# Peptides against a protein of PDB entry 7AE7, part 301

Target 1, 321 residues: chain A of PDB entry 7AE7
Amino acid sequence: KVYKDLREFLEVLEQEGQLIRVKEEVNPEPDIAAAGRAAANLGKNQPAVFFEKIKGYKYSVVTNVHGSWQNHALMLGLDKNTSTKDQFYELNRRWDKFPVPPNVVKREAAPCKENVIDKDINLFEILPLYRINEQDGGFYISKASVVTADPEYPDDFNKLNVGTYRIQVKDRDRVGIQALAMHDIAVQLEKAEAENKPLPIAITIGNNPLVTFMASTPVGYNQNEYEFVGALQDGVPMDIVKSDLYDHLYVPAGSEVVLEGHIIPRVRTVEGPFGEFPGSYSGARLQCEVKIDRITHRTNPIFENLYLGIPWTEIDYLMAL

## One batch from the design tools (peptide; made by RFdiffusion4, then SolubleMPNN)

Design b2_p30_1_s4 (from b2_p30_1, 15 letters changed)
Fold by OpenDDE base, seed 1:
Structure b2_p30_1_s4 (fold): chain B 321 residues (1-321), chain A 30 residues (1-30)
Amino acid sequence: as target 1 above (321 residues)
Amino acid sequence: SVLDELEARNRETRGPVHRPSLEEIKALLS
């Protein structure tokens, strides 16, 4: 089974008993994190948690989408009771199919293009933002697939990077992004900053679960994550669409929300702290700042965000493979 | 900052923390 978007995956999770739907209005804090912790504390068969109503917000939140081996099996289109061993075997088998180039769809065919915000941008109107951990220094977007390219080779699709980075909301239209030196985005940013140029960026939220998985999986600088998604889909290409602002950036066609903008060159602002593990916070650091210039989103967008709880957490499942 | 205002709003709008118990979550799964 292959999923076009997050919604198709959530439907399967619900059918398989791997999604809890919270229909009652919840507070963004601490209820979302509390419910995520409770789901993680089930010890086995940890479900995704879908919050239909968030007090003060218009849209929904889903957490813990990748938060169990059952969810991981379902992501691969396997039976939810597939052993971890068999999941790894199948993943490795499919990995050998790389590269499987994505389909580039027309703008009109991409669900992520249903709505556009190009003025008076306010992230809080589109994303039900909350503090994930009690001591977090702000609101985090922790499960975004961030798209950047090599500014020297913008037309080289193999250098298009789709990665997961810690993103702190800094203002209505600004986010801080943690670009570590080991990340491909840092290499690309260095090239842009050498010329004092902005780095084009698309921050995509609520994706095909394999996109999120691959964005969290290190690959070579000259390897495209979308081509691995196609491999992991057992040879079925995923659908991508050109970003609105940049001809060289492609985003998942089914993304719930796409934040298009640029990393401001040679600007660093304080980011953090963030609770990466229970009881451990990464210190505040000077990080890059992104200006959001355009938002595209699906109607009634779902904010997929990471739940951080007791290992094995969603992050552990995303990194374990 | 807008962030401070939203943090303040979130603090003010913190009604009683409905901490879904593990039992409530299990009941929802059931």
Scores: peptide ipSAE 0.012, ipTM 0.387, DockQ to the pose 0.041
Fold by OpenDDE base, seed 2:
Structure b2_p30_1_s4 (fold): chain B 321 residues (1-321), chain A 30 residues (1-30)
Amino acid sequence: as target 1 above (321 residues)
Amino acid sequence: SVLDELEARNRETRGPVHRPSLEEIKALLS
């Protein structure tokens, strides 16, 4: 099975008993985190948790999408009971198919383009934001696939980077992004900041699960994550679409939400704290700031966010393969 | 601001919450 988007994957998770649907209205805090912890305590077969109704918000949240070996097996289109060993072997076999170039679809064919917000941007209207951990310094978007390009070589598709970074909401149309020196985005940002230019960015939320997986998987600077997604789809290309603001940025065609904007050059603002692990808070740091200039989204967008709590965390599964 | 939005959402969901002072935030961040 190959998935075009998050929704197709969630359908399979639900069919396979790997998704819990919470139909009752919940408070964003503490209920989302509490329900996530409760789901994590169900043992080895940790399901995704889908919250249909969140008080004060219009849209839904899903967490723990990658939160089990069963979910990983299903992500690869395998039987949910496929062993970790066999998943690893299959992953490696498919990895050798790199590169599998994506299909570029027309704007009108891309579900992520169904709705546009280009004025009076308020992230709280489109994302059911909540504090993941009790002591978090704010709201985080923790499972985004962030698209950037090399500003010196913007047309080099091999240098298009799709990565996962810690993103704190800083204002209605501003987010902080943690771009560490070891990340490919930091290399690209350094080039932009050397010229005092903004770095174009697309923050994509709610993707094909293999996009999210590859965004969390380190690859070479000259390797495109989308071409690995096609490899991991056993040679089936994924669908991408050109961003609205930038000719050189491509986003997953099926993204639930796309935040298009720019990293403001040579600006650093306080970000954090964030509870990356139970009992461990990363201190506050001066981090980059992104201005959101445009949002595109699917109708009734699903906010996919990380479950953080009792180990094994979803991060552990994303990094384990 | 994000804090204002947080407070607004908190009022809608849970009622008013304590807004930490800048000094309290700085202390938390130190």
Scores: peptide ipSAE 0.025, ipTM 0.475, DockQ to the pose 0.074
Fold by OpenDDE base, seed 5:
Structure b2_p30_1_s4 (fold): chain B 321 residues (1-321), chain A 30 residues (1-30)
Amino acid sequence: as target 1 above (321 residues)
Amino acid sequence: SVLDELEARNRETRGPVHRPSLEEIKALLS
């Protein structure tokens, strides 16, 4: 099975008993994190947790989407009881199909374009933001697939980068992003900052689970993550759509939320701390800042965020390959 | 600010929000 978006995957997770739906209104804190921890205590078969109603917010949150080997099997369109060994063999078999170029769909065909916000941007109106860990210095978007291009070669699709980065909300229309030197985004940012130019960026939230998986998987600088998604879909191309602000940036057509903007050149602001692992807090550091200029989103967007509770965490499953 | 929004929405917080001191900021710039 191939999934067009997060919603199709969540439906399958629920059908397979790999999703818990919390229908009661919860507080953003501490209830989301507490429920996530409770779900993690179920052992090896950790379900996703979907919160339908969050006090003070309009929209829903889902966590722990990639939080088990069963969920990983289902992501690959396999039986949920497929062994980790067989999942690995199947993944390797599909990997050899790279590259599988994505389909570029029309704007009207892309669910992520259903709604547009281009003025009075407020992230709190779109995302049910909460502190993931008790000692977090703020709200984090921890499971976004971030799209950037090489500013020297903006039309080179092979240099289009889709990566996962630590993102702290800094204001209603500002986020901090951790772009480490080892990340492809850092190479692209260095080129932009050398000329004192903004780096165009699209931060995508709530994607096809294979997009999220590939965004968390290191690939070569000249390899496009979308072409790997097509390979992992056993040769079925994924659907992408042109961003609204930039002709050279393409986002997943099915994204729940797309934050379009730019990294402000040569500006660094305090970001952190964040609990990346239980008991391991990365301290506050000076990091890049993104201005959000436009939001597109699906009607009733789902905020997908990482569960960072008791191991094994989603990160462990995303990085275990 | 984002911190003000947090305080407004989550009055019953799990714990304190870290607010870096001027000294901490200066240490990062040094």
Scores: peptide ipSAE 0.017, ipTM 0.419, DockQ to the pose 0.103
Fold by OpenDDE base, seed 4:
Structure b2_p30_1_s4 (fold): chain B 321 residues (1-321), chain A 30 residues (1-30)
Amino acid sequence: as target 1 above (321 residues)
Amino acid sequence: SVLDELEARNRETRGPVHRPSLEEIKALLS
């Protein structure tokens, strides 16, 4: 099976017994993290956890979407009991189909465009933000697929980067982003900052699970992650749509939330700490800051966030392939 | 600020949010 969006994948996870739906109202803290830990302790089956109601927020959260080999098999459209070996074999087979160019859909056909916020932006009205770990220095968006382009070659689709980066919420309309030198985004940012120009950015949340997977998978600078998504869909193109603010940025058509904005040139602010591993925190560091200028979102957007705090974190599953 | 929003929305779920001092931040950055 190929998934158009997160919602189609969550439906399959639920049908396959790989999603726990929490219908009762929960507190953002510590209940989300606690329930995720409890689900992880159920054994190797490690289901996704979907929270329908969160106190103080309007919308839902889902965690641990990629949190098991069963979920990984389902992501590939395989039987949930497919062995890790067979999953790897199939992944490699499909990888060789690269490139599979995406379909560009019209704005009116893209679910991520159902609602627009272009003034009085408040991330807390759209995302049920919570601290994952007790000592986290703030709210993190930890499972976003971040879209940037090469400012020197903005029309070169092969240089369009879709990556996963640690994002700390800084204000209602600002986030910090950890762009390390080893990341493609850092190369692009360096070029923009050399000219003291903003770097256009689209932070996409709640995607087709293969988009999230590829955003977490290192590829060549001149390789487009969307073209790998099509390959991993066994030759079926994914759907993308042009961003509202930038003609050269494309986002997944089915994203739950798209934060469009820019990295502020030559500004660094304190980011962290964040609990990357159980019982360990990364220190605070000076990181880039993004101004959010426009939000598009689906009606009743689902905030997909990373579950951290168990052996074999969701990141480990995303990176283990 | 983000901390103000956390305090407003999650005041019933946790105690006061610790705001790191400038000294604590400097120590974390050293």
Scores: peptide ipSAE 0.010, ipTM 0.410, DockQ to the pose 0.091

Design b2_p30_2_s1 (from b2_p30_2, 18 letters changed)
Fold by OpenDDE base, seed 3:
Structure b2_p30_2_s1 (fold): chain B 321 residues (1-321), chain A 30 residues (1-30)
Amino acid sequence: as target 1 above (321 residues)
Amino acid sequence: SKELEELIKKNEERNAAAEAAFLAAQEAAR
């Protein structure tokens, strides 16, 4: 089975008993994080947790989408009871199909374009933000697929990067982004900053689960993550759409939310603390700052956010492959 | 350093502003 978007995947997770739907209104803090921790304690078959109603917010949250081997099997369109060995075998078999170029769809055919916000941007109106850890100095977007391009080769689709980075909300229309030197985004940013130019960026939230998987999987600088998604879909192309602000940036057609903007050149601001460093600025870093200039989103967008559990996080499942 | 202290202070101010925005969203839905 191939999924067009997060919603199709969540439907399958629910059908397979791998999604818990919380219909009662919850407090964003501490209930979402607490429910996540409770789901982690369910053992090897950790379900996704879907919160339909969050106090103070209009929209829903889903967590722990990739948080189990069963969910991972289903992501590959396999039986949920497929062994880890067989999942790896199938993943490797499909990997050899690279590249599978994506389909570029028209704007009118892309669900991520259903709604537009281009003025008075407030991230808290579109995303039900919450602190994951009690010691978090702010609100994090932890499961976004961030799209950037090489500013020297903007038309080279092979240099289009889709990566996962820690993002802290810094204002209604500003986010901090952790771009480490080892990330392809850091190479692209260095080129832009050398000329004191903004780096165009699209931060995509709530994607086809294979997009999120590939955004968390290191690939070569001249390899496009969308072409791997097509490979992992057993040769079925994924659907992408041109961003609204940039002709050279393409986003998943089915994204729940797309934050379009730019990294401000040569500006660094402190990010954190993040709950990895309770009560200390030892984890505070100088990070890049993104100005959000435009938002597109599906009607009733689902905020997919990372579940952080002890001892295994959802990151461990995304990175263990 | 004095520069680090200023950066920390600025971060605290921005974190407080984000918290205020969060609280405002929580109140508006009550």
Scores: peptide ipSAE 0.291, ipTM 0.801, DockQ to the pose 0.057
Fold by OpenDDE base, seed 1:
Order: sequence, then C-alpha cells, then structure tokens
Structure b2_p30_2_s1 (fold): chain B 321 residues (1-321), chain A 30 residues (1-30)
Amino acid sequence: as target 1 above (321 residues)
Amino acid sequence: SKELEELIKKNEERNAAAEAAFLAAQEAAR
C-alpha cells in the first residue's frame, strides 16, 4: 500500500489499532506531553496519539506517528506484524529502485494549497504549539521536512535537499533552525551567506510518512530524497508541487502545512535548551533564523510533532532502520 | 486569542531568559 499523505496513513494506523484518539479538550501544556507519555507506557506497541481539541487552538495535534516497529511496517505498506529483519530486507530491496522521479502536480491539484496566509502571519494561529519538556526554552517544530536548494545550482533537482532539523518558534513569523555543518543545508547556507543573500526555504509539516523517514535519512548531496521516497514506495512516484514563492523549490503535494520563507543571511539567534532525550537537555546555541513570508495549508491542518518519551523516543525508531 | 497571546508572551520570556543565560555563559568562558 502507498499513502498520498499523512491522513491516509493515520486512517490505516487507526484501523490497525496503532492510533489513540483523545477527544476531550486538553491544555497544550502539560497535557499533550503527559498524555503522550501515558499512552506510550500502555504497551510494547506505542500507538500514535491524536489530540482532536486543544484549548486556545483551532487545530489538532498528532504525535508518535513513527513510534513503533508496527508503525514502520505499516509505513512500508507491510503487515503490522512484519519482523524488524523482514522490514530491513524489504527496505534494502526497495532502496535499489532509486531513482524513482516524483510526479509534479499542478497547484490546483495539491491539497497543501487549499488555504493561503500571506499577511499578518502568526504561527500560533496555524500550529497548536506546546513545550514537550518543562525546561524547553521555547516551542519546537521537531518533525518538519525542510526543503532547500543549492543557490549556485538552483535548477539542479538532484541537489534539492529535504532534511529534518530542530526548529524553535522565535516570533509570530520567525523560527530558529539548527543547521549543523554535517547537514547539506549548512553547505547551501554557507554559499548564500558568502554572497550575503537569503537562502530560500520551505518548512513542510504533516507529510506522507516516507517523506518524514527520508528527510531523517542521510543521502548524498547529489541525491534527491523524493526519488528515494518513490523507491521506498516500491516504484510508485510521490506527488510534489512547486512552492508559491520559489520556482526551484518543490514541496509534498499533500503536506498539512507549508511555511515558505528565507534564512536571514549572517544572523544568529539563541535556540534551546531542548530535551533531545528523556531527562537530557541540549544547551542553548546560536542558530540561524528564518523569516516566514507565506503559509499554505490544508483545511483543518494536523500538526504532526515529535514524541519524546521513555523508554524509546520516536527518533530511535526513525534512525534504527 | 487571549490564550494564544499568553503563549506568545511566555515564549518570548523563555527565549529572552535562554539568551541571557547563553550570553552569560559565553562571557564567563572568555
């Protein structure tokens, strides 16, 4: 089975008993993090947790989408009881199908384009933001697939990068992003900053689960993550659409929310502290800052965010294959 | 709207506190 978007995957997780719905109104803090931890403690098979109503917010949150081997099997369109060994063999078999080029769809065919916000941008109106840990220095977007390109080769589709980075909300229309030197985005940012130019960026939230998986999987600088998504879909192309602001950036057609903007050249702001592991916090660091210039989103967008729990985090499952 | 404004304000206060702590640590290391 292949999924077009997060919603089709969540439907399968629910049918397979791998999703819990919280229908009662919760406070964003501490209830989302507390309920996520409580649900993870209910068994060996950590379900996704869907919060339908959050006080002060219009939209829903889902966490722990990748938080179990059963969810990974379902992501690959396999039986939920497929062994980790068989999942690994199937992943490797499909990896050899690279490259599988994506389908470029028209703007009017892309669900992520249903609504537009280009004035008075406020991230808190579109995303039900919360702190996962009490000691977090702010609100994080921790499960976004971030799209950037090489500013010297903007038309080279093989250099289009889709990566996962920690993103702290800094203002209504500003986010800090952790771009480490080992990441392809840091190479692209260095080139832009050498010329004192902004780096175009699209931060995509609530994607096809294989997009999120590939955005967390290191690939070569001249390899496109979308072409690996098609390979992992056993040769079925994924659907992408051109960004609204930039002709050279493409986003998943089914994204719940797309934040389009630019990294401000030669500016650094404080990010953190952040709880990367249960009871462990990374210190505050100087990170680059993104200005959000445009938002596109699906009607009633779902905010997919990372679960950080005991004994295993969702990151452990994203990195274990 | 009021709850969102309170969350924004709280985020700004936490960010400002983190910045002050970071800068103080950087000055002490130098």
Scores: peptide ipSAE 0.071, ipTM 0.578, DockQ to the pose 0.794
Fold by OpenDDE base, seed 2:
Structure b2_p30_2_s1 (fold): chain B 321 residues (1-321), chain A 30 residues (1-30)
Amino acid sequence: as target 1 above (321 residues)
Amino acid sequence: SKELEELIKKNEERNAAAEAAFLAAQEAAR
């Protein structure tokens, strides 16, 4: 089975008993994080948690989408009880199909283009933002697939990078992004900053689960994550669409929310604090700053966010494969 | 450094602004 978007995957998770739907209105804090922690305590078969109604917000949140081996099996279109070994075997078998070029759809055919916000941007109106830890200095977007290109080779599709980075909301239209020197985005940013130019960026939220998986999986700088998504779909191309602001950036056609903007050159701001590291302001890193210039989104967008739980985070499952 | 202190202060001000935006969204729903 292949999924076009997050919604098709959530439907399967629900059918397979791997999604809990919370229909009652919750407080964004602390209820979302608390419910996530409670779901993690259910053992190895951790379901996704879908919050339909959040006080103060118009839209829904889903968390822990990749938070179990069963969810990973379903992501691959396998039986939910497929062993980790057999999942790895199938991943390796499909990996050999790389590259599978994506299908570029027209703007009118892309669900992520249903709505546009290009004025008076306020991230709190479109995303049900919440803190995971009480000591978090800010609100994080932790499960975005971030699209950037090589500014020297903007038309080289093989250098189009889709990565997962920790993003802190800094203002209504501003986010901080962690671009470590080991990440492909850092190479691209260095090139842009050498010329004192902005780096175009599209921050995509709520994707086909294989897009999120590949965005968290290290690949070569000259390898496109979308072409691996097609490989992992057993040779079925994924659908992408041009960004609205940039002809050279392509986003998943089915994204729930797309934040289009630019990394401001040669600007660094402090990130944090993170409540996960209490007392160490010494770990405050200078991070890049993104200005959001345009938002496109599906009607009633779902905010997919990372579950950060003890003892296993959703990251551990995304990086374990 | 003085520069780091200024950056920290600015970060705190921005975090406070984001908190204010969050609280405003929570109040508008009451």
Scores: peptide ipSAE 0.267, ipTM 0.785, DockQ to the pose 0.057
Fold by OpenDDE base, seed 5:
Structure b2_p30_2_s1 (fold): chain B 321 residues (1-321), chain A 30 residues (1-30)
Amino acid sequence: as target 1 above (321 residues)
Amino acid sequence: SKELEELIKKNEERNAAAEAAFLAAQEAAR
């Protein structure tokens, strides 16, 4: 099976018994993190956890979407009991289909364009943000697929980068992003900062699960992650749409939320603190600063966020490939 | 460094502002 969006995948997870639906109203803190930990303790088959109602927020949260080998098999459209070996075999077989170019759809055909916020932006009104640890100094967006282009070659689709980065909410319309030297976004940012120019950015949340997977999978700088998504869909193209602010940025047509903006050149801010080191800034990392200029979103958007549990985190499954 | 201390202080101010926005959302639901 191929999925157009997160919603089609969540439907399959629920049908396969790989999604727990929490229907009662929860407090964003500590209940989301606590329920996630409880679900992780249910054994080897860690389900996704979908929170329908969150106190203080209008919209829902889903966690642990990629948090098991069963969910990973279903993402590939395989039987949930497909062995890890057979999943890797199938992944490698499909990888050889690269490139499979995406379909560019019209704006009116893209679900991510159903609603627009272009003034009085407040991330807390659109995203049900929560801390995983009470000692965390801030709120994180941990499962976004971040779209940037090469400032020197903005029209080169092969240099369009879709990556996963740690994002901390810094204000109602500001986020910090880690652009490490090992990331393709850092190369693009260096080019923009050399000229003291902003780097255009689209932070996409709640995607087709293969987009999230590929955004977390290292590829070559001249390889487009969307063309790998088509390969992993066994040769079925994914749907993308042009961003509203930038002609050269394309986002998944089915994204739940798209934060469009720019990285402010030559600005760095401190990240954290993290709950792992309460009150310590020892080894504090610097983040880039992103201004959010426009939001597009689906009606009743779902906030997909990482589950960070012990012993296996969702990130371990995203990186284990 | 003095510069790092200033960045830390500014981060604490921004974290407090984000916390205030979170609390405001929680209060609006009461």
Scores: peptide ipSAE 0.290, ipTM 0.809, DockQ to the pose 0.057

